# Designs tried in a protein design run: peptides against a protein of PDB entry 5HB3. Part 35

Target 1, 150 residues: chain A of PDB entry 5HB3
Amino acid sequence: RQMQDRCMSEYNQRIRNAPEGSIDPFRMACYKIIGRCDLSNRSLDGLQTDVNDWIWLQFNLARETDRSLELAGESYGLAELQASIREIGLKHFPKTAAEDTNGSFGMFFYLQILAGMFEQAIAYLYPFSYVDAVHFAIALTYYGLLRPVD

## One batch from the design tools (peptide; aimed at target 1 F93)

Design b1_p23_7_s1 (made by RFdiffusion4, then SolubleMPNN; from b1_p23_7, 16 letters changed)
Fold by OpenDDE base, seed 3:
Structure b1_p23_7_s1 (fold): chain B 150 residues (1-150), chain A 23 residues (1-23)
Amino acid sequence: as target 1 above (150 residues)
Amino acid sequence: DVRKKLEEQIEKAKKEMNDVLRA
């Protein structure tokens, strides 16, 4: 608790008092990841991040902690992450093969798999690539991650 | 070109996620 309070204080002080661009982005990232400061902002300002970095951050910030124990009053677990992935998918990724101009369906499939949304991922992939969907379904079933509908 | 478009989509998605969390 004392550490978190200190991190929050330092984080807020730096955000408010430091000139723009003078703050070490990596230090700010540490406050966010380790100190769980300002979890409402899930981006790392000043850092060039790819999709893998972004998804890694989302998973790290998503903790299955008892909501009552989180001092920041912010609870963001796997369920909330999955909901967010679903929402961004509906808005920003193709729903059908006809809408896919950039081959971005694979990225959304990948995001769903990483988030543990296996059934939804397979269902999404099926109309884009039947063969790939079947292969992934077989593999996921083999490892007990996909429950086949009887 | 395709990669750039994908990156733009991801950036939009990131922004949307942040907006949802602030709401």
Scores: peptide ipSAE 0.120, ipTM 0.703, DockQ to the pose 0.083
OpenDDE base, seeds 1, 2, 4, 5: peptide ipSAE 0.031, 0.028, 0.025, 0.017; ipTM 0.570, 0.558, 0.579, 0.498; seeds 4, 5 fail the geometry check

Design b1_p23_7_s2 (made by RFdiffusion4, then SolubleMPNN; from b1_p23_7, 17 letters changed)
Fold by OpenDDE base, seed 5:
Structure b1_p23_7_s2 (fold): chain B 150 residues (1-150), chain A 23 residues (1-23)
Amino acid sequence: as target 1 above (150 residues)
Amino acid sequence: SVRKELEEQIKKAWEEMNDILRS
């Protein structure tokens, strides 16, 4: 708690007093990741990040719903992330095999898996690739991540 | 090309996600 408070203080001081763009983006990233500062903005401005970096960040910054409710202003947890992924999926990824023109279904499947949306991921993959869906379902079940239907 | 279309699709998804997280 003391460390977090200090990080927050330093972060706020720097963002207020430093000219725009003068702060090292990596330093700001450290405040965000280690100090959990300004989690309302879960992007790392000034850094060249790819989708993997972003996903990693989201998972690290994601708090359990219970914790997120306790901290005023930090209500963006895993549930919100999953909701965002669902929304993006509906807009930008094929819903059916007939809509798949470029094979992008695999990317959305991957995003869902990373977000812990295992049941949804398998259900999504099934109409695109039955065999792959079955294999992933078996694997996820083996690791206790997928509950078998009775 | 299929690759280009995929890249554009991913880019759009990424941008939208970032917009959500920055809001």
Scores: peptide ipSAE 0.031, ipTM 0.591, DockQ to the pose 0.105
OpenDDE base, seeds 1, 2, 3, 4: peptide ipSAE 0.027, 0.028, 0.030, 0.023; ipTM 0.546, 0.557, 0.578, 0.517

Design b1_p23_7_s3 (made by RFdiffusion4, then SolubleMPNN; from b1_p23_7, 16 letters changed)
Fold by OpenDDE base, seed 5:
Structure b1_p23_7_s3 (fold): chain B 150 residues (1-150), chain A 23 residues (1-23)
Amino acid sequence: as target 1 above (150 residues)
Amino acid sequence: SIKEELEKNIEKAKKEMNDVLLS
């Protein structure tokens, strides 16, 4: 709490006093991640990031505890992120092994794992690679992350 | 929106992956 309050204070001070675009992007990222500042903007402006960095950020910022403190228009939790990944998955990734032409199924599997969609990730991987799906299922179960699907 | 940004990032990553596979 003390660290978060300090980050918020510094963020507010810099936003008020610093010229536009003059704040260190890395410092801004720290304020966002640690201080939970300006959560209406879920991007890291001024930093070169890939999909891994971006999805990691979204996962960290998508905290259910924050939803109660956010306005309805600004609330974007884990459930919304998972819903978006499902929708994008249906549009951009192969549904079956027969549709896979470039091996992109692995990327969608990875995105689902990062979003905590473990059961769906395993179910998705199964028709592409039975052995890999079983291995991941065992590992996820071992760490208490996989639940039985009814 | 976050969804649109996610879609853009995924498309970018897919292109990068394809470039690596074809190199």
Scores: peptide ipSAE 0.068, ipTM 0.642, DockQ to the pose 0.114
OpenDDE base, seeds 1, 2, 3, 4: peptide ipSAE 0.027, 0.030, 0.030, 0.029; ipTM 0.579, 0.571, 0.573, 0.571; seed 4 fails the geometry check

Design b1_p23_7_s4 (made by RFdiffusion4, then SolubleMPNN; from b1_p23_7, 19 letters changed)
Fold by OpenDDE base, seed 1:
Structure b1_p23_7_s4 (fold): chain B 150 residues (1-150), chain A 23 residues (1-23)
Amino acid sequence: as target 1 above (150 residues)
Amino acid sequence: SIREEFEKQVEEALKEMNDVLLS
């Protein structure tokens, strides 16, 4: 808690006193992740990131939010992220093996797994790769992450 | 928005995959 308070203090000081663009982007990232500073802006300026970096960041930030933020409509938690993955995924990724032209089905499977959408991920993977889907299903079941359906 | 940024990241990733196939 003391560390978080210090991070917030330093973040505010840097934002107010440092010239624009002079702050170390990695330090800024630390303030956001550790100190949970300025969660209204969940981007990392000055860093080259890809979808993997982005999703990692969002999962780290998708923690319990202040009630005040929820009331203000500024909250974006795991549920919202899962909804986004589902909706955007269905829009951009192949739905059947016949639609797969670039092998991107694996990326959508991966995103769903990261988001804890295990049942949906396995169901999605199954028509693309039966063997892989079965292997993942067995592993996820073993670790108690997949709910067996009777 | 966060959702819009996510969609952008997905689109960029897919573009990169397509570029690799064309190379």
Scores: peptide ipSAE 0.315, ipTM 0.839, DockQ to the pose 0.073
OpenDDE base, seeds 2, 3, 4, 5: peptide ipSAE 0.035, 0.026, 0.161, 0.066; ipTM 0.586, 0.565, 0.736, 0.633

Design b1_p23_8 (made by RFdiffusion4)
Pose (drawn by RFdiffusion4):
Structure b1_p23_8 (pose): chain A 150 residues (1-150), chain P 23 residues (1-23)
Amino acid sequence: as target 1 above (150 residues)
Amino acid sequence: SKDVEEFGKYMPQIEAEAAAAKA
């Protein structure tokens, strides 16, 4: 309780609202991770990072809590992470094979799998490659990670 | 909205890597 308060406040006063270009970029990153500061802006600004670093941060900052009482601030768990993956899908990725030329649909399928959006990931992949979708569903169903129809 | 905008900066990378893997 103490550390979270001290770390959150320290980050707001002495880093976010501090002179720009003064604070080490990695240090700000270490505070965002360790203290989960500013869950509203889950980015790695000031660092040479790629899409995999961004994806990693989304999960790294995610935490699951019993759905019974409040958290300090706004919650960020798998549910919120999935909601974010969904909007990225509509905005940046195609739904039909006609919209895809480079083979990028695979990235969104990969994102949905990481987030545990198994039903949606298989349904998304089938139009691009029914063969792979059929077999990935078999792999998931074998371990019990695919909700079937009654 | 911030996550979507931030992720969009990597679309060129994703498209380039996906085109190369397909080739």

Design b1_p23_8_s1 (made by RFdiffusion4, then SolubleMPNN; from b1_p23_8, 7 letters changed)
Fold by OpenDDE base, seed 5:
Structure b1_p23_8_s1 (fold): chain B 150 residues (1-150), chain A 23 residues (1-23)
Amino acid sequence: as target 1 above (150 residues)
Amino acid sequence: SHDVEYFGKFMPEINEKAAAAKA
C-alpha cells in the first residue's frame, strides 16, 4: 500500500509537470499496474502488445476494491470489465453462426468465460457448436459455476 | 468506448489464428 501511494504521488507529479505524451510508456504502465493510476485509460498505446497482454492487464486491473478507498476515486471491477466484454462482442465478433467467417467465436467465448459470464458464454457458443456448448455446460455445472435450469 | 475501439486492433490477429486453427 505504501508503494501504491508513492506511485500515485509520482504519477500526479509527472502529469502536472510533464508535457502530454512525454511520459515513457513503460513507466506509464508501471503507474497503472502498481499505482492503479488513471484507470479510465486501460490501453497501453505506446507499447507493442497483443490480445494476451490486453487480457492480462484487464484482469489485473479489475479488482474488487472499495471505491471509497481508491486514491484516484476511480474504480474498475469485474462488472465494468464484463460490460466492456459485452460491447466488444457486439462490435467485433459474430453474433450468429451465419456471420461467422473466420471462426473467431471461440475467442469471444473465451473472453466471456474468463470474465465469469458463464451463462452468457454457453448461450453464445450453442449456435456455433452444440456439442462444445453442452460439454462446457456440464463441466461448469460440475464445478458449481453454472446454475442448472430446474 | 475506448476499450472497444482499442480491442479492434487485435482482431486481424485473432481472425488469422482462428482461420489457421480451422485449417
Scores: peptide ipSAE 0.480, ipTM 0.915, DockQ to the pose 0.857
OpenDDE base, seeds 1, 2, 3, 4: peptide ipSAE 0.473, 0.471, 0.471, 0.471; ipTM 0.913, 0.914, 0.913, 0.914

Design b1_p23_8_s2 (made by RFdiffusion4, then SolubleMPNN; from b1_p23_8, 8 letters changed)
Fold by OpenDDE base, seed 5:
Structure b1_p23_8_s2 (fold): chain B 150 residues (1-150), chain A 23 residues (1-23)
Amino acid sequence: as target 1 above (150 residues)
Amino acid sequence: SHDVEEFGKFMDEINKKAAEAKA
């Protein structure tokens, strides 16, 4: 907590006083990851990143703790991440096999699985790959992660 | 949202590369 408080203090000081773009991007990344600073902006614009880096960052920043008990300066939980994943899916991923031009459906399935959106993930995957959807459904059911269909 | 737009940039890049690979 003391380290986090220090990070938060330094982050706020630098954001307010430093010229735009003058702060070391890696330092800023540390403030976000360790200090949970400025979680409203989870991008690392000063760094050369790819989609995998983005994914890693989002899931590392997400917390499953009660907001009231979170010691971080800002809260960003799994629910918020799940909401983002849903929105990302609606905007950036194919809804049907006919819309799939680049085979990107697997990435959205992957994101949903990572976010614990198992039922939605299976439902999404089914029209793209019946066999894979069935196999994952069986596996998730076996581990008690998939809710029975009513 | 910011997240959606940020992710969109990555998707644009991925799609661009995919298109280039198909050409």
Scores: peptide ipSAE 0.366, ipTM 0.854, DockQ to the pose 0.609
OpenDDE base, seeds 1, 2, 3, 4: peptide ipSAE 0.355, 0.358, 0.364, 0.358; ipTM 0.851, 0.852, 0.854, 0.853

Design b1_p23_8_s3 (made by RFdiffusion4, then SolubleMPNN; from b1_p23_8, 6 letters changed)
Fold by OpenDDE base, seed 5:
Structure b1_p23_8_s3 (fold): chain B 150 residues (1-150), chain A 23 residues (1-23)
Amino acid sequence: as target 1 above (150 residues)
Amino acid sequence: SHDVEEFGKFMPEIEKKAAEAKA
């Protein structure tokens, strides 16, 4: 907690005193990850990142925080990440097998699984690959992660 | 909306890798 408070203090001081864009991107990343500063902007524009870096960052930032202690703008949890993933799916990924041109559906399935959206992930995968959907459904059920529909 | 736009930048890479995996 003391380290987090210190990071937030330093971040606020630098934002107020430094010209726009003058802060070291790596330092900015540290403030976001450790200090959870300015979680409304989760991009690392000054760094060369790929989708794996994005995934890693989102899941590290999406911590279970006591919402009562966080300012409304600083709360970022799993529910918010799940909502973002849903919107990403709607905009960027095929909704049906007929819309699938490059086979990118696997990435969206992966994102949903990582976010704990198991039922939605299986339902999404089913029209693209029946066999894979069944195999994952069996595995998830075995580990108690998929609730069978009564 | 910001996350959606940011993720969109990765779609060309994702689609390329997906196409390579099918081949």
Scores: peptide ipSAE 0.451, ipTM 0.906, DockQ to the pose 0.899
OpenDDE base, seeds 1, 2, 3, 4: peptide ipSAE 0.443, 0.447, 0.449, 0.444; ipTM 0.904, 0.906, 0.906, 0.905

Design b1_p23_8_s4 (made by RFdiffusion4, then SolubleMPNN; from b1_p23_8 with K2H E6T Y10F Q13E E17K)
Fold by OpenDDE base, seed 5:
Structure b1_p23_8_s4 (fold): chain B 150 residues (1-150), chain A 23 residues (1-23)
Amino acid sequence: as target 1 above (150 residues)
Amino acid sequence: SHDVETFGKFMPEIEAKAAAAKA
């Protein structure tokens, strides 16, 4: 708590006093991760990052904070991340097997699974790979993560 | 959204890796 408060204080001070873009990207990352500062911008600008880094960051930031305790007016939780993943899917990934050119559907399936969107993930995978979809459905059902639809 | 735009920057790499895995 004390570290978080300190990070927020330092972040606010630096944003007010520093020219735009003058803050060290690593320091900015610390403010975001530890202090949960400026969660509207969840990118690590100025750092060489890949998709794995992005995924890691999003899931670390997507914490269920008690809305009552969030001093920051914006809560970023799993629901918001799920919404973002849906939008990412709609824009960047094939919707049908006919649209699949590069086989990128696996990444979107992976993102949905990570975000706990199990039913949607299986439904998405099914037209691309029937066998894989069935296998995952069985596994998810076994672990109680997939609700059997009647 | 900012997330959608940011993620879009990774798509060339994702597609390249996917293509390589199919070959």
Scores: peptide ipSAE 0.457, ipTM 0.907, DockQ to the pose 0.905
OpenDDE base, seeds 1, 2, 3, 4: peptide ipSAE 0.449, 0.451, 0.450, 0.448; ipTM 0.906, 0.906, 0.906, 0.906

## One batch from the design tools (peptide; aimed at target 1 F93 M107 L111)

Design b1_p24_1 (made by RFdiffusion4)
Pose (drawn by RFdiffusion4):
Structure b1_p24_1 (pose): chain A 150 residues (1-150), chain P 24 residues (1-24)
Amino acid sequence: as target 1 above (150 residues)
Amino acid sequence: AEEAAEAQEEALEEFEEELYEALT
């Protein structure tokens, strides 16, 4: 309780609202991770990072809590992470094979799998490659990670 | 065949860079 308060406040006063270009970029990153500061802006600004670093951060900052009482601030768990993956899908990725030329639909399928969006990931992949969708569903159903129809 | 596979990998790398810039 103490450390979360001290770390959150320290980050707001002495880093976010501090002179720009003065604070080490990695240090700001270490505070955002360790203290989960500013869950509203989950980015790695000031660092040479790629899409995999961004994806990692979304999960790294995610935490699951019992759905019984409040958290300090706004919650960020698997539910909120999935909601973010969904909008990225509508905005940046195609739904039909006609909209895809480079083979990028695989990235969104990969993102949905990481987030545990198994039903949606298989349904998304089938139009691009029914063969792979059929077999990935078999792999998931074998371990019990695919909700079937009654 | 090898040149078409290399062109496809390069197009995917470019797409990942554009995606990263759009997400940040």

Design b1_p24_1_s2 (made by RFdiffusion4, then SolubleMPNN; from b1_p24_1, 12 letters changed)
Fold by OpenDDE base, seed 5:
Structure b1_p24_1_s2 (fold): chain B 150 residues (1-150), chain A 24 residues (1-24)
Amino acid sequence: as target 1 above (150 residues)
Amino acid sequence: EEEEKEEREKKLEEFKKELHKKLT
């Protein structure tokens, strides 16, 4: 808590008082990640991130506890994040093999895996690639990450 | 193949933007 309070204080001071463009974006990222400052902005301003870094950030900022229980006062649940990924993903990515024209189904499969949505990821992949879906299902089951449903 | 890659990247960026909007 003391570290978080210090991070919040320094974050607020710097964002208000520092000249524009003088703040180290990596330092600000540290305040956001470690201090959980300004969680309404779930991005790293001034930093470019790939898909892995971006999704990692979303999970880092997510919490299983209610907002009222968080020290930062700002939070969102993992379940909410996963639901949003599913909803928005199904809008942007192909739902069936017939809709796939550029192989983007693999990207959405990968995003769901990164998001810990293992059952949904396998179910999604199955109509696109039966063989791959089976291999991933076996691997995930081996590690205790998949609960097969008949 | 390069064009398909660009289209995939575009879809990913659109997804990220919409997800960010919903979560903020």
Scores: peptide ipSAE 0.296, ipTM 0.816, DockQ to the pose 0.189
OpenDDE base, seeds 1, 2, 3, 4: peptide ipSAE 0.288, 0.295, 0.292, 0.022; ipTM 0.811, 0.816, 0.815, 0.448

Design b1_p24_1_s3 (made by RFdiffusion4, then SolubleMPNN; from b1_p24_1, 12 letters changed)
Fold by OpenDDE base, seed 5:
Structure b1_p24_1_s3 (fold): chain B 150 residues (1-150), chain A 24 residues (1-24)
Amino acid sequence: as target 1 above (150 residues)
Amino acid sequence: MEEEEQKRKEALEKFLKELHKALT
């Protein structure tokens, strides 16, 4: 708790008082991750990140805890992460095979799988690759991750 | 039950690794 409180204090102080261009983005990232500072902004400003870095950060920030026990004034769990993935999918990933120019549908499928959105992931993949969707559906069902409709 | 859960976790980890390799 003491460490997190210190991180929060330093993070807030730097955001408010640091001269322009003097903020070390890596230090700020450490405060965000360790101190859970400013969870409403789940990005790392000033750092070049890819989708893997982004999703890693989301999972690190996500906590399934009692909101009353969260030191951060904000709560961010799996449900919020899943909602974020849905929103990102709607904005940044192809909805149909005709919209797919870069093969990025696979990445969105991957993100949904990571977030436990198995049914949605399979439904999304199906129009892009029927064969792969069926194979993944079988595998997910075998491990009890996908619930077949009775 | 714990053993089965552990097997499922291991299988999922392997699955995700292969999926990651295929998609990135």
Scores: peptide ipSAE 0.077, ipTM 0.683, DockQ to the pose 0.030
OpenDDE base, seeds 1, 2, 3, 4: peptide ipSAE 0.029, 0.026, 0.054, 0.062; ipTM 0.547, 0.514, 0.662, 0.658

Design b1_p24_2 (made by RFdiffusion4)
Pose (drawn by RFdiffusion4):
Structure b1_p24_2 (pose): chain A 150 residues (1-150), chain P 24 residues (1-24)
Amino acid sequence: as target 1 above (150 residues)
Amino acid sequence: SEAMEEEFWRLYQETMEKMEEAEE
């Protein structure tokens, strides 16, 4: 309780609203991670990072809490992470094979798998490669990670 | 949300360009 309050306030007063270009980029990153500061802007600004660093951060900042009472601020769990993966799908990735030329649909399928969006990930992949979709579904069904129809 | 989505897409495009150049 104490550390979360001190860390959150310290970040807002002495880092976010501090002179720009003065605070080490990695230090700001360490605070965002350790204290989960500013869950509204989950980015690694000022660092030479790639898409995998961005993906990692989304999961790194995610935490699951019992659905019974409030959290300090807004919650960020698997549910919110999935909602973010969904919108990235509509905005940046195709749904039909005609919209894809480079083989990028695989990245969105990969994202949906990471987020545990198994039903949606298989349904998304089938039109691009039914063979792979069929077998990945077999792998998931074997461990019980695919909700079947009654 | 919007800025995050733009950052994700920009980083993805830069990664793909580097992969295509390495294959050339």

Design b1_p24_2_s1 (made by RFdiffusion4, then SolubleMPNN; from b1_p24_2, 16 letters changed)
Fold by OpenDDE base, seed 4:
Parts: structure tokens; sequence; C-alpha cells
Structure b1_p24_2_s1 (fold): chain B 150 residues (1-150), chain A 24 residues (1-24)
């Protein structure tokens, strides 16, 4: 808690008081990740990032914390992350194999798996790649992550 | 594929920004 408070204090101070262009984006990133500062902004400003960085950050910030300890609107847990992934899926990814023009279905599958949306991930992947879907289903079942429908 | 990933990443960021602005 002490470290978190310190991070928040430093983060806020820098955002408010630092001259334009003087903020080290890596340092700010550290405050965001470690201190969970400004959870409403889940991006690393001033850094060149990719999709892997994005998803990594989302997962690191997504914690089952006591919502009572977070400021209103800053609650971000697994459920919110999963909701976000569902939304981006609906907006930006092919829903059927016929819509797949760029082969991006794999990324959405990947995001769903990372978010623990195993049943949905397999269901999504199946029409795109039967073989892969079956392999993942077997593996997930083996580890007890996929619940077979009785 | 890399270009597509970059495109998607940008879209994700834009979506998050839109959500943030809408919540304000």
Amino acid sequence: as target 1 above (150 residues)
Amino acid sequence: MEEEHERLHKLFLEDEEKKRKAAE
C-alpha cells in the first residue's frame, strides 16, 4: 500500500507539473503498471507498443481488487477485460470464415484464450480452423479449463 | 500479418479512448 501510494503521488505530480516533453514515458509506464495509476487510461502514452504490449498491459491491470478501494470508475478486473475483448471481437474481427479477408481470426482467438474465455475461443476458432480448435479443446479439457457440456 | 496486427492495435487504442471520453 505504501508503494502504491507513492507511485500514485509521483504519477500525479508528474502529470500535473512536468514540463511538456520532459516526462520519461518508461517511468510513467512503471508507475501505471506497478502503482495501477489512472486505470481509466489503460495505454502507455509516448511508447511505441504493439498488440502484445496492449494485451499484456490489460492483463496486468486487470485485478480482482476490492472495488471499495478503487475510485469510482477505476474498477478494472477480469470481467471488464473480457467484456472489452468481446466488444473488440464484435467490432473488428471476422465473425465467419467468409468474412475473413486478412486472417485476423487467430488474433481474436488468442485474445480470448488469454482472457480465459476458453469455451468462446474454441467455438470461435472451430469454423476457421477445425484442426486447431480440436487440439486446443483437447488440451483445455485435459487441464480442466474447458467444461464439457453434459 | 504484421500490418494487420498494427491496424488492429490502433483500433483497440481508439476504442479505449472513445470509452474513456464517453465516461467523462
Scores: peptide ipSAE 0.496, ipTM 0.893, DockQ to the pose 0.044
OpenDDE base, seeds 1, 2, 3, 5: peptide ipSAE 0.488, 0.483, 0.483, 0.494; ipTM 0.890, 0.889, 0.889, 0.892

Design b1_p24_2_s2 (made by RFdiffusion4, then SolubleMPNN; from b1_p24_2, 15 letters changed)
Fold by OpenDDE base, seed 1:
Structure b1_p24_2_s2 (fold): chain B 150 residues (1-150), chain A 24 residues (1-24)
Amino acid sequence: as target 1 above (150 residues)
Amino acid sequence: MEKEHELLYKLFQEDEERKRRAEE
């Protein structure tokens, strides 16, 4: 708790008081990751990142914490991440095979799997690749992760 | 939240472009 408070204090101080262009983006990234500072902004500003970095960051920040210990409005857990992934899917990913021009459906499938949205992931994959959807469904069922609807 | 979603999509597009260039 003391470390988190210190990280938050330093993070806020730097954001408010640092001259433009003087902020070390790596230090700010450390505060965000370790101190969970400013969870409303889940990006690493000033750093060159790729899609994998973004994914890693989201899942690293998504933690089930005691809500009583978090500042009001800064709760970010798995449920919030799942909600975000759903919204991303609706806005930016193909909904049907006919809409898929770049093969991007695989990335959205991947995101859903990582987030534990197994039923939704299989349902989404099915119209794009029937064979793959069946294979993943079998595997997920084998490991007890997929609940077949009776 | 919307800004973050746009960022992800941008990063994804950039990654796909990089892959395409590597295959050429």
Scores: peptide ipSAE 0.126, ipTM 0.662, DockQ to the pose 0.838
OpenDDE base, seeds 2, 3, 4, 5: peptide ipSAE 0.123, 0.070, 0.039, 0.039; ipTM 0.657, 0.633, 0.565, 0.581

Design b1_p24_2_s3 (made by RFdiffusion4, then SolubleMPNN; from b1_p24_2, 15 letters changed)
Fold by OpenDDE base, seed 5:
Structure b1_p24_2_s3 (fold): chain B 150 residues (1-150), chain A 24 residues (1-24)
Amino acid sequence: as target 1 above (150 residues)
Amino acid sequence: MEKEHEELKKLFEEDQKKKKEALE
């Protein structure tokens, strides 16, 4: 807690008082990742990142914490991440095989699996790739992660 | 949240482009 408070203080001071162009983006990234500062902005500004970095950051920041101990609006857990993934799917990924032009359905399937949204992931994948959906369903069932629906 | 989603889409497209170029 003391370290987090210190990180937050330094982060806020630099955001407000640092001369233009003097902010070290790597230092700010450390405050974001380690100090969990400004969780409303889950991006690493000023850094070149790839899709894997983005995914890693989202899941790293999505920690189950006691919400009562965190500042209002700074709570970000698995439930919030799942809600975000659901929203991105509705807005930015194909809903049907006919809408898929770039094979992007695989990324959305992957995000749902990582977030533990197994039933939804299989249901989503099924119309795009029947064979793959069945294979994943078998594997998930074997590990007790998929709940069979009657 | 919307900004983050757009960022993911952009990064994904860039990653796919790089992979395609690497295979050619």
Scores: peptide ipSAE 0.248, ipTM 0.790, DockQ to the pose 0.744
OpenDDE base, seeds 1, 2, 3, 4: peptide ipSAE 0.244, 0.242, 0.226, 0.246; ipTM 0.785, 0.785, 0.773, 0.786

Design b1_p24_2_s4 (made by RFdiffusion4, then SolubleMPNN; from b1_p24_2, 16 letters changed)
Fold by OpenDDE base, seed 4:
Structure b1_p24_2_s4 (fold): chain B 150 residues (1-150), chain A 24 residues (1-24)
Amino acid sequence: as target 1 above (150 residues)
Amino acid sequence: MEEEHELLAKLFEEDEKKKKEAAE
């Protein structure tokens, strides 16, 4: 808690008071990641990031904290991440195989799996790759992660 | 959230471009 408070303090101080261009983006990233500072902005400014970095950051920042302990009023948990993934899926990923020009369906499937959206992930994958969907469904069921609808 | 989605979309597009370029 003390470390988090220090990170937040330093983060806020630097954002507000640091001269333009003097902020080390890596240091700010550390504060973001370790301190969970400014969870409303889940990007690493000043860093060249790729999709994997973005994914990593989202999942790293998504923590189920006891709401009672969240002093900062910013909650970013799995539910919020799942909601974001759903929205992203609706806007930016193919809904049908016919719409998939780049094979991006796999990335959305991956995101859903990472977010624990197993039923939705399988349902999404099914029209793109029946065989893969079945294999994943079997595996997820084996591990008790997929709730088969009776 | 919309800004993050736009960022992600850009990142995906860039990643897909890189993959396409690498396949080529």
Scores: peptide ipSAE 0.162, ipTM 0.722, DockQ to the pose 0.790
OpenDDE base, seeds 1, 2, 3, 5: peptide ipSAE 0.153, 0.155, 0.059, 0.161; ipTM 0.712, 0.715, 0.565, 0.720

